# Ledger of designs, part 42: peptides against a protein of PDB entry 6A30

Target 1, 150 residues: chain A of PDB entry 6A30
Amino acid sequence: AQDADNVLQPIMDLLDSNLTLFAKICEKTVLKRVLKELWKLVMNTMERTIVLPPLTDQTMIGTLLRKHGKGLEKGRVKLPSHSDGTQMIFNAAKELGQLSKLKDHMVREEAKSLTPKQCAVVELALDTIKQYFHAGGVGLKKTFLEKSPD

## One batch from the design tools (peptide; made by RFdiffusion4, then SolubleMPNN)

Design b2_p14_8_s3 (from b2_p14_8, 4 letters changed)
Fold by OpenDDE base, seed 3:
Structure b2_p14_8_s3 (fold): chain B 150 residues (1-150), chain A 14 residues (1-14)
Amino acid sequence: as target 1 above (150 residues)
Amino acid sequence: SKLEEELQKVREKL
C-alpha cells in the first residue's frame, strides 16, 4: 500500500492540476483526446517508475512529468479569458504531441520480469488509474482502458 | 462538474 501511494501521489497531483483545468476549458471531444494522450503518458511513466531503479525521491517522478509538462507554471488558476483558454489548449496539444514522440524514443529496455512485489504495486496502481480515467463514465470508455496496449 | 466530483472521490480514496 505505502509503496503504491508513493508512486501514485506525484502522478495524481500532476493529473489533478491539469485535468481540473482541462475539464473547465475543453469541450467533450477535445477533453477525450487529451485524456487518451494523458493515459499513454501515465502508463509509460508508471512503467518507468516501477521498472527503473526505485526513484526513492518523490521529486524525481514530479520532475520527469514536469520536464515534459513545464508549460504549467504554478500560477494562481485565474480562469483564463477565452483567448487564453485557446492558447492553453494549443500549448497542451503541442506538449501532448511531444509526449507521443517520447514513446518512439522509449527504447524497449528488455522487459525485466517484474518481481511479485512490483506486480502487486502495478495491479493496485492500474486499478486506481483506470477508475480515475473512467471518471464514472464521463472520461474514457472501460473497453479502451482494458484493451490499451500500454 | 461531474469530472471534478469523480476526481474528488478518487482523492478521498487515496
Scores: peptide ipSAE 0.017, ipTM 0.521, DockQ to the pose 0.541
Fold by OpenDDE base, seed 1:
Structure b2_p14_8_s3 (fold): chain B 150 residues (1-150), chain A 14 residues (1-14)
Amino acid sequence: as target 1 above (150 residues)
Amino acid sequence: SKLEEELQKVREKL
C-alpha cells in the first residue's frame, strides 16, 4: 500500500491539475486523445519508477515532476473569462508540451523483470490509475485500459 | 464536472 501510494501520489497530483484544466477547456474528442497520451505517459513513468529506481528515491519523480510542475504552482485557475480562453488553450498547450518533453527525456531502459513486490505495487497502482482514467465511464473505455500495450 | 467528481473520489481513496 505505502509503496503504491508513494508512486501514485506524484502522478495523481500531476493528473489532477492537468485533467481538471483539460476537462474544462477540451471538447470530448480532444479530451479522449489527451487522456490516451497521458495514459501512455503514466504507464511509462510507473514502469521507470518501479523498475529503475529502488523505491527509496521518491525524490527523482518528485524532482522530475517538480521541475515540470514549478510553472504550475500558484495559479488558482481563475475561470477564464471569454478573453481568457486563448490563454487557457495556451497554458494547456504548454502543459501538454511539458508532458511530451517528459516522455522524450524518459529514455527507454531495458525491460528489467519486476520483483514480486514490484509486481504487487504495479497491480495496485494500475487498478487505481485505470479507475482514474475511466472516470465512471466519462474517460477512457475499460477495454482500452485493459488492452493497452503500455 | 463528472470527470472532476470521479477524480475527487479517487483522491479520497488514496
Scores: peptide ipSAE 0.018, ipTM 0.527, DockQ to the pose 0.513
Fold by OpenDDE base, seed 2:
Structure b2_p14_8_s3 (fold): chain B 150 residues (1-150), chain A 14 residues (1-14)
Amino acid sequence: as target 1 above (150 residues)
Amino acid sequence: SKLEEELQKVREKL
């Protein structure tokens, strides 16, 4: 549990910040596409975070989050005028585009056999993340989350 | 709002 929480917490913090923003500014169809890309990113990040040594993980998530998170702090959430909302969508899309590029650089390191402990952490983390992305049926479809290659 | 409610439920379960 605690090991899964340590892996999930940084991911959840990122997701919470981004999804709250996207839910406010995106149409439902756009939001679903964003959620699908975020799902892929989260799966890849989680895989790396669990397979890599814990010390490297905080730095990698922290570096990934720090590269993307520095943009979010300064904006006093003034409900921006139509121009500012468009700019927020553009910035969010740009961030997602950078995350997509990160996927292309994510070399599948050879699947070293996960230890039984790592497998248990992955299973717990995956269930939690699936529930999060499903969001009681308002998020991603269960069939999409289940058909995603493990 | 429904997404925010489900996010809150997931946060409460962690």
Scores: peptide ipSAE 0.019, ipTM 0.498, DockQ to the pose 0.568
Fold by OpenDDE base, seed 5:
Structure b2_p14_8_s3 (fold): chain B 150 residues (1-150), chain A 14 residues (1-14)
Amino acid sequence: as target 1 above (150 residues)
Amino acid sequence: SKLEEELQKVREKL
């Protein structure tokens, strides 16, 4: 539980900040596409963060995610002009791109089999993230989340 | 607003 929370909390904070923003500025179809890409990213990041972590990399990911999340709070949510919304999407995409680069640095270690503890953390984390992305039916479909190859 | 409400419910369960 605590290990799952330590992995999930930085991801959830990032997602929550970004999804709240996207829910305000995006049309429903655009939001759904963004949610699908975020889902793929989170699944890939979580898999790597649970399979590969020495504790130091979780702190780095959490610090990177927390530094980027805090950068978003200082923006007085004036109703973003259309230009501001586009720039925020671009910044979010750039942050996602940095997470993908972090992904490339983690690929070099051989895929170790998950320990029973890591499996339990993954299962708990997956259930929480599925609930988050489903968002009571306003987010992604349960069938998509369950059948995702990620 | 519905998404924000569901996100808040998930946060309260964590």
Scores: peptide ipSAE 0.018, ipTM 0.556, DockQ to the pose 0.548

Design b2_p14_8_s4 (from b2_p14_8, 5 letters changed)
Fold by OpenDDE base, seed 2:
Structure b2_p14_8_s4 (fold): chain B 150 residues (1-150), chain A 14 residues (1-14)
Amino acid sequence: as target 1 above (150 residues)
Amino acid sequence: SELEKKLKEVREKL
């Protein structure tokens, strides 16, 4: 449990920040598409974080999050005028586009057989993340989350 | 939004 929480906490903090922003600026259909892309990113990030040694994990999450998170801190949340809201959507879409490109560069490292401990952490983390993204039925469909490759 | 409320509720339960 604690190991899963340690892996999830940085991801959840990023998701909360981004989803709060996107929920304010995006139409429902756009938001659903964004959630699907974020789900894929989270799955890929979690897989790498659990398979890589713990010391590399904080650095990799921190590097992935830092490469993408540096854009978010500077904006005083002035409710932007229509122009600023559009720019925020463009920046968010650009960030998501960069995340999709990251997927293409994600070399499937040969699936080293996860240790039983790593498997248990993955299972717990996946269940937690599925619940978060489903959000009591207002987020992603349960069927979509279940059909995603583990 | 309804999504923000539910995300917060889920986070608080996890």
Scores: peptide ipSAE 0.064, ipTM 0.679, DockQ to the pose 0.571
Fold by OpenDDE base, seed 5:
Structure b2_p14_8_s4 (fold): chain B 150 residues (1-150), chain A 14 residues (1-14)
Amino acid sequence: as target 1 above (150 residues)
Amino acid sequence: SELEKKLKEVREKL
């Protein structure tokens, strides 16, 4: 449970900040597309973060995600200009790009089989993140989350 | 938004 929380909390903080922004500025179809891409990114990042990392990489991921989440909080105050929305999308895209680069750095270690502890963490993390992305029915469909190849 | 409300509700349950 604690290990799952340590992995998920920075991701959820980043997602909450970004999704709150996107919910305000995006049309519903665009928002749904963004949610799908974020889901894929989170699944891929989480899988690598549970399977591959020495504790040092988790701290780096958490620090990067936390720094980015705080950067977005500062942008929340002045919503009224179209320029601010565009800059916030650009910043969010830059943050997603940094997550992708972090993903590439983690690929170099051989995929180890999950220990029973890691399996339990993955199961708990998956249930939690599925509930988060489903968002009581206003987010992604349960069928999409359950059948996702990620 | 309804999404923000539901995200908050989910977060509070976690």
Scores: peptide ipSAE 0.046, ipTM 0.646, DockQ to the pose 0.586
Fold by OpenDDE base, seed 3:
Structure b2_p14_8_s4 (fold): chain B 150 residues (1-150), chain A 14 residues (1-14)
Amino acid sequence: as target 1 above (150 residues)
Amino acid sequence: SELEKKLKEVREKL
């Protein structure tokens, strides 16, 4: 449990900040597209974090996500003006487009068989993240989350 | 607003 929380907490903190902003500024169809791309990003980040040597630094998960999310300064979330919201959506779409290209550069490092402990952490983390992205039926469909090849 | 509410509910359960 504690190991799963240590892996999830940096991801959840970043998702909470971004999704709260997107939920306020995005139309429903745009928001669904953003959620689908964030789902892929989270799955890829979890795979790297669990399969790569334990990056003891909580800073690395935040940095991997922040290297692609550098546009969100820690600034007080003033509701951006409508013009700022459009620019933020454009920047987010550009960042998400760069993340899709990162999938092609994820060298299939040989899927080292996860240890039983790593499998248990992955299963717990996946269930938590599926619930988060489903958001009681307002977010992504269960069928999409379950059939995702990520 | 409904998504924001559900995201808060999920966070409180985690």
Scores: peptide ipSAE 0.049, ipTM 0.648, DockQ to the pose 0.557
Fold by OpenDDE base, seed 1:
Structure b2_p14_8_s4 (fold): chain B 150 residues (1-150), chain A 14 residues (1-14)
Amino acid sequence: as target 1 above (150 residues)
Amino acid sequence: SELEKKLKEVREKL
């Protein structure tokens, strides 16, 4: 549980901040597309986090996410006035761009076999993330989450 | 807003 929480918390913090913004500014079809791309990114990040670093280096994801998240610090998302809509779209696009860069900086190491402990952490983390992305039925479909190749 | 609410509810259960 604790190992899963350590992997999930940085991801959940990133997702919460970004999805809150995207849910406000995106039309439903755009939001669904964003959620699908975020799902892929999260799956890839989890794979790399659980497979590549020993669970001891919590600092690397925290540092990678913090290096990308330092731009997200103090801005209490003021509800965009009509004039702020463009700024919000720009900020959202910037955040999406930062997430894409995070994918590129994580070296694709060879698929190592997971230990039984790592498998249990992955299963717990996947169930949690699936619930998060499903969002009680208003997010991604369960069938998409279950059949995702990522 | 409903998505935001549900995402928050899921997060609060974790």
Scores: peptide ipSAE 0.058, ipTM 0.657, DockQ to the pose 0.558

## One batch from the design tools (peptide; made by RFdiffusion4, then SolubleMPNN)

Design b2_p15_1_s1 (from b2_p15_1, 7 letters changed)
Fold by OpenDDE base, seed 3:
Structure b2_p15_1_s1 (fold): chain B 150 residues (1-150), chain A 15 residues (1-15)
Amino acid sequence: as target 1 above (150 residues)
Amino acid sequence: SEFGKKLKEAVKKAL
């Protein structure tokens, strides 16, 4: 538990800062869309950090933004501008590059395989993040979080 | 558990 909290603390500080800002500037529909994109970004970043330790934060963020940025533009979301929503996601993704700190705790060396202890910490971390994004039912739907590729 | 509570509060304040 303490190890998982230590690993998650940098991510949570970042998410708290960004979500507080987004809540002030976004309408409810926009905020829900932003949360969905942030969830995908966090999950893909964690996956890539575990599977591909040598990736630089910039390379990972750039690849994720190219894959997910196209998904936001197709939404019937009343964004003040498509550029503003994309820029906010870009800024959030740039800050989520600090997930490299999760790498340092989860991956000891260049080894692609997690130890049983590391797997248990990752599972606990994933459950905590799922609970975060669900936020007691006011955030993302549990069914959406569970259908995300683990 | 304490972290999960703080997180729930942060998201609730945001949403």
Scores: peptide ipSAE 0.048, ipTM 0.648, DockQ to the pose 0.135
Fold by OpenDDE base, seed 5:
Structure b2_p15_1_s1 (fold): chain B 150 residues (1-150), chain A 15 residues (1-15)
Amino acid sequence: as target 1 above (150 residues)
Amino acid sequence: SEFGKKLKEAVKKAL
């Protein structure tokens, strides 16, 4: 449990900050679309992180996510003009693009088989993320979360 | 998870 929390915490901190902002500025339909894209990104990042040794890459992801998450805190919460909402979505998309680049740097190490302990941590992490994105039924549908490539 | 509660609250406020 603690290992899964340590792995997920940087992603969760980024998601919490961004989703709280998006929940304030986005219409319901836009928010659902953003949640779907974030889910795909998280799943793709996890899938690649699972195939790669988890420890070194998580610190790099966590450092990148923290560096970008701190950039969002400096945004003086002025009443988001329509321009501010678009800029925030653009910044989030840029952060997502940097996560994709980080993913390409991670692929360079040989695919090591996960130990049974690492598999259990990943399963727990996946369940936690699924519960997070489901958000008690107000987020993504369980059927959508389950059809994502495990 | 405390995070799941916060997301649930954030999504509830958006909805």
Scores: peptide ipSAE 0.052, ipTM 0.637, DockQ to the pose 0.124; fails the geometry check
Fold by OpenDDE base, seed 2:
Structure b2_p15_1_s1 (fold): chain B 150 residues (1-150), chain A 15 residues (1-15)
Amino acid sequence: as target 1 above (150 residues)
Amino acid sequence: SEFGKKLKEAVKKAL
């Protein structure tokens, strides 16, 4: 549990900050689209975290997420009218979608066999993330979350 | 986990 929380903490700090902002400025339908793109990003990041050496992963995830989070802040965000927020989020979702293409440029390092402990941490992390995105039924549907490749 | 609860609450507040 503690190991999973340590792995997830950088992701959650980013998600909390960004989702709280998006929640205030987005329509529910737009927010759901953002959540879907964030889900894909998180799953892709987790997949890479499994493939990447464990020690560099927290910093790398935090750095990747921070680099992409900073791209959103550099626009002088006048609190846009609700309509402008939707466009910003669409653009943010598009940028997040482009992060999936970064997968193709990462050299297929040989997937080192995860230790049983690492597997358990990843499983717990995935379950926690699924629960987060489901948000007690107000978020993404379980069926959508389950269709994402583990 | 406490983290999962916080996350659920954050998403609920955001939705």
Scores: peptide ipSAE 0.058, ipTM 0.662, DockQ to the pose 0.137; fails the geometry check
Fold by OpenDDE base, seed 1:
Structure b2_p15_1_s1 (fold): chain B 150 residues (1-150), chain A 15 residues (1-15)
Amino acid sequence: as target 1 above (150 residues)
Amino acid sequence: SEFGKKLKEAVKKAL
């Protein structure tokens, strides 16, 4: 459990920050579309993180995510005026773009077989992420999450 | 707005 939490924490912190913003500025359909793209990105990132030696890439992901997350906290979230809403969408799109770039920089190393312990951690992590994206039924459908390549 | 609030609350509960 703790190992799964440690692996997920950087991703969850990023998702919490970004989804909080998106939930405020996006209508439901747009938000669901964003969630689907984020889900794909997270799953692809996890796949690569599992295939890659876990220690070096987690620190890189965490460091990249932390460097980008700290830049956003300094802005007192003023209620977005229409102009501010566009800027918020632009900033949000920029952050999503940075996550996509992070995916491209993760070199696919040869799939090393996970130990049974690592497999259990990954399964727990996947379940936690599925719960997060399902968001008590207001997020993505369970069927969509279950059909995603684990 | 209400959907966004519910999503935020659910995300926080899942964390």
Scores: peptide ipSAE 0.089, ipTM 0.661, DockQ to the pose 0.234

Design b2_p15_1_s2 (from b2_p15_1, 5 letters changed)
Fold by OpenDDE base, seed 1:
Structure b2_p15_1_s2 (fold): chain B 150 residues (1-150), chain A 15 residues (1-15)
Amino acid sequence: as target 1 above (150 residues)
Amino acid sequence: SEFGEKLEEARKKAL
């Protein structure tokens, strides 16, 4: 549990901030599309994060996410004026672009077989992320999340 | 938003 939480927490913090913003500014159809792309990105990032680094390099994901996260000033989200909405979309798109770049920097090392412990962490992490993206039924459909390659 | 609240609830249940 704790190992999964340590891996997921930076991703979940980023997702929480971005999805809350997207939920406010996007129509339902646009939001669903964004959620699907984020789901793919998270799944790919998690696959690389669990398969590629031994559990010892929790510092690298935190450092990579922290280097990208230092631009997120704790600015109290003022209700966007119409001009602020465009800037928020631009900032959200920039953050999504940074997540995509994180994908490119993670070298595909050879698919090492996961240890039973790593498999259990992956399963727990996947269940957590599936629940998060489902968001009590307001997010992605369970059928979509279940058909995603684990 | 209702989505943001449900997302937060889902996060709290998963931790």
Scores: peptide ipSAE 0.067, ipTM 0.688, DockQ to the pose 0.568
Fold by OpenDDE base, seed 3:
Structure b2_p15_1_s2 (fold): chain B 150 residues (1-150), chain A 15 residues (1-15)
Amino acid sequence: as target 1 above (150 residues)
Amino acid sequence: SEFGEKLEEARKKAL
């Protein structure tokens, strides 16, 4: 449990900041599209973090998400004007779309059989993230989260 | 927003 929490905490901190902002400024259909792209990004980041050797797990997740989140200046959350919010969403969607294409170029490094401990951490992390993205029924549908290639 | 509150509740239950 504590190891899974330590791996998830940097992802959750970034997701909380971004999703709270998007929930305030996005229309429902736009929000669902953003959540679907963020789900793909999180799943790909977790796959890389678990399969790649123990680089300081917090720094890599934070760097991968920050390289794509660098458009969110640390500045005081001034509610961007409706025009600025739409442009930020468009830029974020464009960057996330480029990450989806990067998956096709990542050579399936031979999925080293996860150790039983790694499998247990992955299962717990996946359940936590599925619950987070479902958000009590206001987020992504359970059927979409379950049909995503694990 | 209702979504933000449910997201925070889901986080608290998952941790």
Scores: peptide ipSAE 0.063, ipTM 0.680, DockQ to the pose 0.541
Fold by OpenDDE base, seed 2:
Structure b2_p15_1_s2 (fold): chain B 150 residues (1-150), chain A 15 residues (1-15)
Amino acid sequence: as target 1 above (150 residues)
Amino acid sequence: SEFGEKLEEARKKAL
């Protein structure tokens, strides 16, 4: 549990910030589409992170998040004017788009079979993320989260 | 928002 939490915490912090923002500024239909794309991105990132050696994972997620996290100063969330909200969505989408580009640069190292411990951490991490994205029924549907290829 | 509150609740349950 603690190992899974340590791996997920940086991703969850990023997701909390972005999802809170999107929930405030997006219509429900747009929000669902954004959540679906975020889910795919998180699943793809996790799949790659888990295939990579554990030592590189904290550094890669940390480096990816650190490269982007320097811009979110705890500035008083003035409800930005419609223009500022659009720019924030654009910036968040751009940051997410850069995570998708990481897809092309991550060399598929030979899938060494995950150790039983790594498998257990992955399963726990996936369940945690599924619960998070479901958000007590206000987020993504359980059926969508369950049908995603594991 | 209701979503933000439920998201935080889901996070607290998952941790």
Scores: peptide ipSAE 0.066, ipTM 0.689, DockQ to the pose 0.554
Fold by OpenDDE base, seed 5:
Structure b2_p15_1_s2 (fold): chain B 150 residues (1-150), chain A 15 residues (1-15)
Amino acid sequence: as target 1 above (150 residues)
Amino acid sequence: SEFGEKLEEARKKAL
């Protein structure tokens, strides 16, 4: 539980901030598409993060996510003018682009078989993220989350 | 937003 929370918390904090923003500024169809792309990115990042040794990557992910999460808080949520919404989407896209670059840095280590402890952390992490992306039924469908390649 | 509230609720249940 604690290991899963330590891995997920920075990602979830970033996702909470971005998804709350997107829910306010995006149409339902656009929001659903953004959620699907974020889901794919998170799943791909988790798959790589868990296959890699947890310690170095957590610090790098946490530093990258924290550096970008702090950039979002300085925007005093004035009612987004049309310009503010576009800039926020651009900033979120830039943050997602950095997660993609992190993905490329993580590719270089050999796929080690998961230990039983790592498997338990993965399962707990996946359940947490599935619940998060489902968002009590307003997010992604359970069937989509369950059929996604784990 | 209803989404943000349900997202936060889902997070609290998952953690």
Scores: peptide ipSAE 0.065, ipTM 0.683, DockQ to the pose 0.615

Design b2_p15_1_s3 (from b2_p15_1 with H4G T8K R11V)
Fold by OpenDDE base, seed 5:
Structure b2_p15_1_s3 (fold): chain B 150 residues (1-150), chain A 15 residues (1-15)
Amino acid sequence: as target 1 above (150 residues)
Amino acid sequence: SEFGEKLKKAVEEAL
């Protein structure tokens, strides 16, 4: 549990901040597309971070995620003028682009088999993320989350 | 939006 929380917390903090914003400014269809892209990004980042744990890459991801998560103070979402919403989407897209670049810099060492402990952490982490993205049925469909490359 | 509020609430309940 604690190990899963430590891995997920930076991602969850970023997601909570960004999803709150996106839920306010995006139309439903746009929001669903954003959620799908965020899901893919999270899954790919998690897979690489857990399967290939160089401590350096985890620290870099955590630092990047924290830097971006802190920039979205909950209090500064005044009713975004149409310009503010566009700028916030642009900033979020820039953040996603930086996460993608960080992913490309992750040195793919040879895929070591996960230990039973690591497998249990991954399973707990995946269940938590699936519940988060499902969001009581208003988010992504369970079938989509289950068919995504685990 | 109503959808956004539901999403936020559901996320908060799931965490």
Scores: peptide ipSAE 0.026, ipTM 0.575, DockQ to the pose 0.271
Fold by OpenDDE base, seed 2:
Structure b2_p15_1_s3 (fold): chain B 150 residues (1-150), chain A 15 residues (1-15)
Amino acid sequence: as target 1 above (150 residues)
Amino acid sequence: SEFGEKLKKAVEEAL
């Protein structure tokens, strides 16, 4: 539990801050698309966080997520008119794209065999993330979440 | 807004 929470907390802080905003400004269909891209990002980040040395990466991911999260706040968030939502989606997509590029710059360390403890943390983290993205049935469909590679 | 609150609640319940 605690180890999973430590891994998830930086991700959840980012997601909570940004998804609350996106949910307010996005149409439901657009929000679902954003959620799908965030799901992919989170899964990819989790996969790397598990494969990469635990201590250095939490700080790096947390710092990277925090650096990207701060980029969104510096715009004087006037309550975006419907037109501003599109620009925010574009900016979010650009940030997601930058996070994807960051993925390419992260050194592919050899996939070391996960310890049983690491596997348990991963499973718990994945379940938590699936629950988050399902959002009590209003988010992504369970069938979509289960089809995503673990 | 309602969807956002449900997402937030789901996060809070999952943590």
Scores: peptide ipSAE 0.033, ipTM 0.598, DockQ to the pose 0.472; fails the geometry check
Fold by OpenDDE base, seed 1:
Structure b2_p15_1_s3 (fold): chain B 150 residues (1-150), chain A 15 residues (1-15)
Amino acid sequence: as target 1 above (150 residues)
Amino acid sequence: SEFGEKLKKAVEEAL
């Protein structure tokens, strides 16, 4: 449990920060699309993080995520006016674009066989992420989360 | 579950 939480925490912090913003600025269909792309990103990042060498690289993912996340200044999110809404969508799209680039910079190391302990942590992490993205039924469909190749 | 509730809340607040 704690190991899964430690692996997920940097991702969840990023998701919490961005999804709160995206939820406020995006229409439901756009938000679902964003959630699908974030799901793919999280799954790919998790795959790489678990397949890549042990827990020491959490600092690198956290640092990479933190370097990209620092652009969201603590500024009181004034409800964007129509012009500000476009800028917020543009910024959101830019953040998503940066996250997609993060995927491309992570070297695909060969899938090492996970230990039984690592497999259990992965399974727990996957269940937690699925629950998060499902969000009690307001997020992604269970069928999508279960059948996604990611 | 905590993260799911946060996302749920964020989505519910946006709807």
Scores: peptide ipSAE 0.034, ipTM 0.595, DockQ to the pose 0.119
Fold by OpenDDE base, seed 3:
Structure b2_p15_1_s3 (fold): chain B 150 residues (1-150), chain A 15 residues (1-15)
Amino acid sequence: as target 1 above (150 residues)
Amino acid sequence: SEFGEKLKKAVEEAL
């Protein structure tokens, strides 16, 4: 439990910061599409964090997400004008498109078999993230989260 | 569970 919370905390801090902004600036249809892309990003980030270095490096999840999230500085969020929101969505979509290309490179590294402890942490983390993105039925459909190829 | 509740609340406040 504590190990799963330590792995999830940097992802959740980023999601809380970004989702609050996206929910204010996006219409419902755009928000659902953003949530689908964020789901793919989170799944790919989790896969990398588990397959690459040991679970202890909280700094690397934060750095991987920050390397892609550098555009969202902690500036006093004046409600961005509709033009600023569209540009942020476009930048997020461009970054997600680069992550898709990076998935093809990761499939070539020898899939080190996860230890039973790592598998249990991953399963717990995945269930928590699925519940999050479902958000009591107002978020993504449970069938989409379960049938995700990621 | 505590994290799931905070996250549910953040999404409910956003949506």
Scores: peptide ipSAE 0.030, ipTM 0.613, DockQ to the pose 0.138

